# Peptides against a protein of PDB entry 4HTP: the designs that were tried, part 29

Target 1, 231 residues: chain A of PDB entry 4HTP
Amino acid sequence: SQTVASHVPFADLCSTLERIQKSKGRAEKIRHFREFLDSWRKFHDALHKNHKDVTDSFYPAMRLILPQLERERMAYGIKETMLAKLYIELLNLPRDGKDALKLLNYRTPTGTHGDAGDFAMIAYFVLKPRCLQKGSLTIQQVNDLLDSIASNNSAKRKDLIKKSLLQLITQSSALEQKWLIRMIIKDLKLGVSQQTIFSVFHNDAAELHNVTTDLEKVCRQLHDPSVGLSD

## One batch from the design tools (peptide; made by RFdiffusion4, then SolubleMPNN)

Design b1_p11_1_s3 (from b1_p11_1, 4 letters changed)
Fold by OpenDDE base, seed 1:
Structure b1_p11_1_s3 (fold): chain B 231 residues (1-231), chain A 11 residues (1-11)
Amino acid sequence: as target 1 above (231 residues)
Amino acid sequence: NPHFQELIESL
């Protein structure tokens, strides 16, 4: 069945996240998230106009926005050092070159940018002049590839993990890869709390999540902001 | 979101 996530470009989510991150105030951050969510719900209603009882929800996006709450897919087994090595190989960066060293020593301040310790930002600047300007992946495709990575990690199929990572990387802009890295590492640095995200999504979302720890259930049961848990 | 509007109009 068709899902909203199968239509929404991953780039649109990343652009929203970028706006949230760049916003200084809580109110502005909330506004950007709310606008994306409202648009998602509107599209959902249009897409499923003639279909009742669909299981489609905001879950595909929510699990990327709150990756630390992911419980469905297993661990990726991916760390910054692995990504650094992959990028060095993929981009054919000289091992002793500035960019390779930046990726490998991402925790050490290089004095050029205040982004020490943020691998995703370091990767972004390395990737920006070297990768696609526009990605082609939908949110659904990103989740499918991430599911593949987790599954193959569990199966200890390193070659297939690399394959899926390469698909993600080669079909993503530098900005999209920045956010993808943060999703994999499970640290988005949005400057807005989990509680705030839940509160904007639905008044009962935090409560339901606290009880169930099931993000999909939260998104499905509380898809309509006007329908509460007690209804 | 202009992109979502385009998506809706495509349906």
Scores: peptide ipSAE 0.321, ipTM 0.901, DockQ to the pose 0.856
Fold by OpenDDE base, seed 3:
Structure b1_p11_1_s3 (fold): chain B 231 residues (1-231), chain A 11 residues (1-11)
Amino acid sequence: as target 1 above (231 residues)
Amino acid sequence: NPHFQELIESL
């Protein structure tokens, strides 16, 4: 069966996250998230107009927005140092060059941007002049590749992990990679709490998650904002 | 979101 995630570009999620991050006020951050969610629900209704019994939900996006709550996918086994080394290799950066050193020493950047300790921002500025302008991945494809990484990490297949990472990197813009890195490291730095995300999604979402700890169940059962837990 | 509108119209 077709899913919303199989149609929505990963770039659209990343653009939304970027708007949320850049917004100063809580209300504006909430607005950007709500607009994306409402658009998703509208598309869901159109896509599944003739199918009443579908398991499709916001879960594919929600698990990327709240990666700390991921319980279905096992650990990636990926840290900033691994990504730094991969980028140095892939981009053929001189090991003693400024960009390689920025990636390796991301905790103490000597740069003017004040992005101390944010590897994703350091990577973004290195990637921006060196990668494609528009990515080609859907949200479903990103999740499939992340599933592959987690599975291969569990199986200790380092070569296949690298292959999936290369697919993500080579098919993503600098902005998409910035957010992908944050999803893998599980720190989006959106400036909004988990509680706020749940409250915007559905009034009962936080409660259901507290009881079940199942993000997919939350997204599926509370897909319709007008239908509560007691209904 | 104009992209979502395009997606809906493509159905």
Scores: peptide ipSAE 0.313, ipTM 0.900, DockQ to the pose 0.857
Fold by OpenDDE base, seed 4:
Structure b1_p11_1_s3 (fold): chain B 231 residues (1-231), chain A 11 residues (1-11)
Amino acid sequence: as target 1 above (231 residues)
Amino acid sequence: NPHFQELIESL
């Protein structure tokens, strides 16, 4: 079946997240999220115009926005050190070079950006001059690759994990990779709370999540903002 | 979102 996520570029989610992160006020952060969500719902309605009983929902995006609440996928088994080593290899960075050392020692403040402890930001600046300007992945494709990583981690297939990571990396811009890293590490640093995200999504979302701990169920049951839990 | 509008128009 067709899904909204199969059509929406991952870049569009990343650009929204970037706007949210850069926004100073809560209201502006909420606006950017709401605009993306409203657009998603509008596209959903158009895509599924003739199919009322679809299971498609905002879940593919929500699980990337709130990766800490992921319960469907098993653990990726990926840490910053692994990613650092992968990037050093992939980008053929000199092991004793400045950029390799930045990635490996991402916790140590290096001069200019105050990005100490944020591996994704360190990676972004290393990647920016080296990566594609525009990615080609949809949200669905990103989720499929992340599913593959989790599955292969469970199966202890490191070679296949690397393959999926390479596919993600080679088809993503530096900005998209920044956010992808944050999704994998499960820390987006948006400056907006989980509660706020749920509140914008649906008035009953936080309550339903507290009971079910199931993001897909929350997104599916509360897809329509006008239909409550009691309806 | 202009990108979403383009997506809708492509349906």
Scores: peptide ipSAE 0.313, ipTM 0.899, DockQ to the pose 0.841
Fold by OpenDDE base, seed 2:
Parts: sequence; structure tokens; C-alpha cells
Structure b1_p11_1_s3 (fold): chain B 231 residues (1-231), chain A 11 residues (1-11)
Amino acid sequence: as target 1 above (231 residues)
Amino acid sequence: NPHFQELIESL
């Protein structure tokens, strides 16, 4: 069955997240998230106009925006050091070169940007002159690849994990990879709380999540902002 | 969002 996530470019989500991060005020951050959500819902209605009772929802995007609430997908088993080594290999960076050392020593200030401790930002600047300008992945494809990584981690198939990571990396822009890294590490640094994200999504979202701890259920049951939990 | 508009038009 067709899903909204199978049509929406991952780049569109990343651009939204970037706008949220760059916004200084809570109100502006909320506006950017709301605009993306409203567009998603509008497209959902158009896509499913002839199909009632679809299971499709905002869940594929929500689980990437709130990755710390993920309960369906198991642990990736990926840390910054693993990603650093992978990038050094993939980009054929000299191991004693400045860029390799920046990735490996991401906790230590090595530059003027003040990005110490933020591996994703360090990776972004290394990737920017080396990667595609535009990625080709949909939100569905990103989730499929992340599912593969988690499954293969559970199965201790390190080679297959690497394969899926390479697919993510080679089909993504530097900006998309910045956000992918943050999703995998489960720290988006948006400057907006989980409660705020839920409140924008639906008035009853926080309550339903507190009871169920099921993000998919929250997205499905509260898909329509006009229909409450008690309705 | 212009990208979503294009998606809707492609249906």
C-alpha cells in the first residue's frame, strides 16, 4: 500500500529540522514544524481520498523527529567513533589528516566554529565539499534502511550494517547526513521540547503517549487534529 | 510547501 512517507523526500524533513534548529524563538520553531505537519496531512488526504481506514500516519516522520521514543526498532549499536571510522574509510581521508582527526577527536575543539562535542556538525563540514548536493532517499527508504541496521545489529551482522550505512551515506547530501547522524545517536538538538512537539501534533498526544508509550498508536489514533481521544 | 504541492499534483 502507498504511504505518504514513500513519496516525501527525506531532504524535506531535514530542511524543516534545519529551519527549526536555526530559529531562535519557540514560536518560530513551532511554525516550521506546523507547516511541515500541515503539508503532510494535506497530502495524506489527497493520497488516500478513496481509501477509508488506512493505517498510514505521521509515524514514519515522528519516529525520526523523536528518536528517543522509538520502541519498535531495536538499538543500532552505532556510536560516533564507528561513524568516524566509516567516513574516513569511505571518503579515503588520510588517517593523519586534519579531517580524519576532526572526526576522531570530535570532543576536542579543533576549529573556530565551536562545534566541539557535536559530531554531526563536524561531519557536516567534512562532507559538504565531498557529497551530493541533493539526496535521493524518501522517508520510507530511510526508515527501511534504519530497520535493516537495527535487525542486523541484533543478528550481529556487522558487514550488513556497513552495507546499509553506505547506502544511507552515498544517497544523502551533507545536510541530510548531519540529521541522519543525530537521528541514529538520538539527539536532534532542535531546541524544542518533546511536549511542544506533541502539543503541535495534537492536544491529546502527550496524554496518550504517557499512557501507551506507543508513538505509532499516538500518530494513528490522533491523526485528525479535530478528533479527540474521548471522541 | 512547494514540494508537497508538486506531490499532490502528481497524483
Scores: peptide ipSAE 0.315, ipTM 0.900, DockQ to the pose 0.852

Design b1_p11_1_s4 (from b1_p11_1, 3 letters changed)
Fold by OpenDDE base, seed 4:
Structure b1_p11_1_s4 (fold): chain B 231 residues (1-231), chain A 11 residues (1-11)
Amino acid sequence: as target 1 above (231 residues)
Amino acid sequence: NPHFEELIAKL
C-alpha cells in the first residue's frame, strides 16, 4: 500500500529538525513541527482520498523524531565508536589525522564549535566537505534500512549491517547524516520535550502513549487531530 | 511546506 513516508524525502524531515534545533524559543520550535505535521496530514488526505481505512499514519516520521520511544525494531547495536571507524574507513581518513581523531575522540573539545559529546555534530563537519549536497532517500527507505540494521544486528550479521549503513551514508547529505546519526544514537537534541511533541501532534497523544507505550498506535488512533481518544 | 505542495501536485 502507498504511504506518505514513501513519498516524503528524508531531507524534508531533516530540514524541519534542523529548523527546530536552531530555533531559540519554544513557540518557534512548535511552529516548525506543526507545519511539517500539517503538511504531512494534508498529503495523507490527498494520497488516501479514495481509501478511508488505511493504516498509514505519521508513525514513520514520529519514530524518527522520538527514536528513544522505538519499540517495534530491535536495537541497532551501533555506537559512536563503530560509526567513527566506519567513517574513517569509508572516507579514507588518515588514522592519525585531525578528522579521524575528532571522530574517535568526539567527547573531547578539539575545536571552536563547542560540539564536545555530540558525535553527530562532529561527524557533520567532517562530512560536509566530502558528501553529496542532496540526499535521495525517502522516510520509508530510511526506515527500511534501519529495520534491516536492527534485524541484522539480531542475527549477528555485521557485514549486512555495514551494507545498510553504507547505503544510508552514500545516499545522504552531511546534514541528513547528522540527523540519521542522532536517530540511531537516539538523542536528537531538539530542545523540545517529548511532551511538547505529543501535545502538538494530538491533545490525547501523551495519555495514549503513557497507557500503551505504542507509538504506532498513538499515531494511528490519533491521526485526526479532531477525533479524540473517547470518540 | 512547499515541498509537500509539490508532492501533492504530482499525485
Scores: peptide ipSAE 0.302, ipTM 0.895, DockQ to the pose 0.834
Fold by OpenDDE base, seed 1:
Structure b1_p11_1_s4 (fold): chain B 231 residues (1-231), chain A 11 residues (1-11)
Amino acid sequence: as target 1 above (231 residues)
Amino acid sequence: NPHFEELIAKL
């Protein structure tokens, strides 16, 4: 079955997240998220116009926006150090070079951008001059690759984890990779709370999530903002 | 979002 996530470029989600992050006020952050969500719902209605009772929902995007609430896929087993080593290898960075050291010592203030402790931002600046400018992955493809990583981690297949990571990396812009890293590490730094995200999505979303802890169920049951839990 | 409008138009 067709899904909205199979059509929406991952770049569009990343651009939205970037706008949210750069926005100063809560209201502006909310506006950017709402615009993306409204567009998603509009596309859903168009895509499924002739198909009633679909299970498709905002879940594929929501699980990337709120990765700390992920319960479907197992742990990735990926930390910043692993990603640093992977990038050094993939980009053929000199081990004693400036960029390799930045990635490995991401917690140490370098005095350049004030991004100490934010591995994703450090990676972004290393990647920006070295990677493609436009990614090719859809939100569905990103989730499929992340599922593969989690599955292979549980199976202790490090080589296959690397393969999926390489596919993510090689098909993503520097900006997209910044956000991918944050999704994997489960820290988006949006400056907007989980509660705010849920409140924008649906008035009953936080309550339903508190009871079920099932993000997919929340997204499916509360797909229509006009239909409440008691309806 | 102009990208979504383009996607809808291609359906």
Scores: peptide ipSAE 0.303, ipTM 0.894, DockQ to the pose 0.833
Fold by OpenDDE base, seed 2:
Structure b1_p11_1_s4 (fold): chain B 231 residues (1-231), chain A 11 residues (1-11)
Amino acid sequence: as target 1 above (231 residues)
Amino acid sequence: NPHFEELIAKL
């Protein structure tokens, strides 16, 4: 069955996240998230206009926005050092070069940007002049690849993990990769709380999540903002 | 979001 996530470019989510991060005020951050969510719901209604009982929901996006609440996927087994080594290999960076050293020593302040400790930002600046300007992946495809990584990590198939990571990297812009890294590491640095995200999604979302700890159930049951838990 | 509008128009 067709899903909203199979149509929405991953770039659109990343652009929204970038806007949220750059916004200084809580109200502006909320506005950007709400605009994305409202657009998603409108597209859902159009896509599923003839089908009332669909399981499709905001879950494919929500699990990327709140990756620390992921319970369906097992651990990726990926750390910054692994990604650094992969980028050095993929981009054919000199191992003793400035960019390779920045990736490997991401915790040490190197230069004026103050990005020490944020591997995703360091990676972004290395990738920006070297990668595609526009990615080709949908949100569904990103989730499929992340599912593959988690499954292969559980199965200890390191070669297949690398293959899926390469697919993600080669089909993504520098901006998309910055956010993808943050999703994998499970720290988006949006400057808004989990509670705020839930409150914007639905008034009952935080309560339902506190009881169920099931993000998919929250997204499915509270898909319509006008229908509450008691209805 | 202009991208979503384009997506809806293609349905």
Scores: peptide ipSAE 0.303, ipTM 0.895, DockQ to the pose 0.843
Fold by OpenDDE base, seed 3:
Structure b1_p11_1_s4 (fold): chain B 231 residues (1-231), chain A 11 residues (1-11)
Amino acid sequence: as target 1 above (231 residues)
Amino acid sequence: NPHFEELIAKL
């Protein structure tokens, strides 16, 4: 069956996350998240107008926004050092060059940006002059590739992990890759709490998640903000 | 979101 995630560009999620991160106040951060969520729900209603019994929900996006709560897919087995080496190889960066050293030594402040310790920001600045201006992946395609990575990590298929990572990288803008890295490493640095995200999604979301620890169940059962857990 | 409106219009 068709899903909202199969239609929504990954770039739209990344743009929303970027707006949230750049916003200074909690209220503005909440507004950007709410606007994306409301648009998603509106699209869901339009897409499923003639099919009321669907399992489609916000889950494909929510699991990328709250990657630390992911329980369905296994560990990726990917760290910053692995990504650094992959980018150096893919971009054919000189090993002794400034950009390669920035990626490998991302924890050490290089005097230009106060982004010490944020590998995704270091990668963004290296990628920006070298990558596509616009990506082509949907949220569904990103999740499918991440599922492939996790499955192949469990199976110890390093070659297939590299293949899926290359597909993600070559079909993504620098901004999309910044957020993808943060999703893989499980640290988005949004400046808004998990509880705030749940509160905006649904009034009962935090409670249901605390009981079930099932993010998909939370997204499906509480898809309609007007229908409570007790209804 | 203007992009979502475009997506809806294409349904």
Scores: peptide ipSAE 0.301, ipTM 0.896, DockQ to the pose 0.847

Design b1_p11_2_s1 (from b1_p11_2 with M3L E5K)
Fold by OpenDDE base, seed 1:
Structure b1_p11_2_s1 (fold): chain B 231 residues (1-231), chain A 11 residues (1-11)
Amino acid sequence: as target 1 above (231 residues)
Amino acid sequence: SHLDKLIEELE
């Protein structure tokens, strides 16, 4: 079945997240998120114009924006150290080189950009001169690969985890990988709260999530911002 | 936005 997520490039989500992160005020952050959401809903209406009662929703994007609320897929089993080692291997970085050491010692202030403790930002600067400039993955494909990683982690298949990670990495720009890393580590650093995200999505979203703890249900039931829980 | 362009292509 057709989904909005199968049409939306992951790059578009990442660009939106980047704008949100760089915005100083709450209002500006909200504006960027709202613009993306409104476009998504508009696309949904166009895509499903002749199909009533679809289960498609904002969920594929929402679960990436609020990865801490993920309950459908199991844990990835991925930490910064694992990613560091993977990048060192993939990029063939000298183990004692500057970039390898930056990745491995990401918590130590290097004095370069003041990004100590933010592995994703450190990775971004290492990747920027070394990877493709334009990614090719859709939001659906990203979620599929993340599902694969979680599934293989539960099955203790490290080799297959690596395979899926490599597919994500090789088909993503440095900017996209920065955000992908943050999604995996579950810390986006947007500067906007979960409550704000829910409030922008739907007035009843926070309440429904508090009761159900089901992000997909929240996105499906409250897909239309004009239709409330009590309607 | 890029997404808006995709919408136009869909319509």
Scores: peptide ipSAE 0.040, ipTM 0.768, DockQ to the pose 0.753
Fold by OpenDDE base, seed 5:
Structure b1_p11_2_s1 (fold): chain B 231 residues (1-231), chain A 11 residues (1-11)
Amino acid sequence: as target 1 above (231 residues)
Amino acid sequence: SHLDKLIEELE
């Protein structure tokens, strides 16, 4: 079945997240999220115009925006050190070179960008001159690959994990990879709370999530912002 | 937005 996520480029989500992160005020952060959400809902209505009983919802995007609330996927088993080693290998970086050392020692202040401790930002600057300018993955494809990683981690299939990671990396821009890393590590650093995200999504979203702890259910049941929990 | 363009293509 067709989903909104199968049509929306992952780059569009990343651009939205980037705008949110760069915004200083809460109001501007909310505006950027709202604009993305409204566009998503509009696309949903157009895509499913003749189909009333669809399970499609904002869930594919929401689970990437609030990765801490992910309950469907098991753990990825991926840490910054693993990613660092993978990038060094993939990009053929000299092991004792500046960029390799930045990735491996990401917690150490380098004094250049003030991004110490943020592996995703360090990776971004290493990747920027080396990666595609535009990625090709949809949100659906990203979720499929992340599902694969989680499943293969559970099955202890390291080779298949690497395969999926390579697919993500080779089909993503540096900016997309920055956000992908943050999704995997489960820290987006948006500067907006979970409660704010829920409140913008739907007035009853926080309440429903508190009861069910099911992010997909929240997104499906409260897909229409005009239809409340009691309706 | 890019999404708006996608919507236009869908309609």
Scores: peptide ipSAE 0.042, ipTM 0.781, DockQ to the pose 0.780
Fold by OpenDDE base, seed 4:
Structure b1_p11_2_s1 (fold): chain B 231 residues (1-231), chain A 11 residues (1-11)
Amino acid sequence: as target 1 above (231 residues)
Amino acid sequence: SHLDKLIEELE
């Protein structure tokens, strides 16, 4: 079945997240998220105009925005050190070079950007001059690859994990990889709370999530902002 | 927005 996520570029989500992160005020952060969400819902309505009983929802995006609430896929088994080593290998960085050391020692301030402890930001600056300007992945494809990683981690298939990671990396811009890393590490640093995200999504979202702890159910049941839990 | 363009393409 057709999904909104199969049509929405991952870059669009990343751009939205970047705007949210760069916004100083809560209101502005909310605006950017709301605009993305509204567009998503509008696209959903258009895509599914003749199909009222679809299970498609905002879930594919929501699980990337709130990755710490992921319960469907198992752990990735990926840490910053693994990613650092992968990038060093993939980018053929000198092991004793500045960029390799930045990735490996991401917790130590080495530059002027004050990004110590944020591996994704460190990676971004290393990747920016080396990666494609525009990615080609949809949100669905990103989720499929992440599912593959989790599944293969469970199966202890490191080779297949690497394969999926390489596909993600080679088809993503530096900015997209920054956010992808944060999704994998499960820390987006948006400066907006989970509660705020839920509140913008639907008035009853936080309550339903508190009861079910099921992000997909929240997204499906509360897909329509005008239809409440008691409706 | 880019999504708006996608919607237009869908219609």
Scores: peptide ipSAE 0.045, ipTM 0.785, DockQ to the pose 0.786
Fold by OpenDDE base, seed 2:
Structure b1_p11_2_s1 (fold): chain B 231 residues (1-231), chain A 11 residues (1-11)
Amino acid sequence: as target 1 above (231 residues)
Amino acid sequence: SHLDKLIEELE
């Protein structure tokens, strides 16, 4: 189907998230998110200019930005230890080597970066010299692969889970993988609250979400920032 | 931005 998410590179979202994370002040963090959102809405209007009744919305991106609010997709069944083992295998890292040990013992300070406890950052530094500079996945493709992982987890098909993870990993840069890991683990560490994200998206977003707990409904009903909940 | 260029291509 023709959606905004099918055209937007996952790298663009990750770059935005990276800018948000690196920003010190709340206002600057908000600015980066707003710029991405505004561009998305503009793209939506252009893409669907001849189609007034579409169900397409910001939901594909929002569910990756607020992964803890995911209700449509079931649990992935993926932990840091699983990812560590997968990376060791995929990258053919020596089991007793420094990089393998960093991944496996991610909670223990082992390096100079002070990234203990943040698996995604540890993985980033291991991946940076080894993986692609630019990924090839769209936001839609990422969500499709994540759907596959969740479905196969429910079906207890570990081999198919691994297959989908490999597709994600092999088609992503180190930076994209850092954020992908955080999305899977459901901790983005952006330094902005859920309330702030909703407030930037739409003035009534937090209220509608509190009532419905349906992130897609929030994104669809409040797609236009000028149309309120009571309108 | 990259997204802005994509928008221009659609218009």
Scores: peptide ipSAE 0.041, ipTM 0.787, DockQ to the pose 0.865

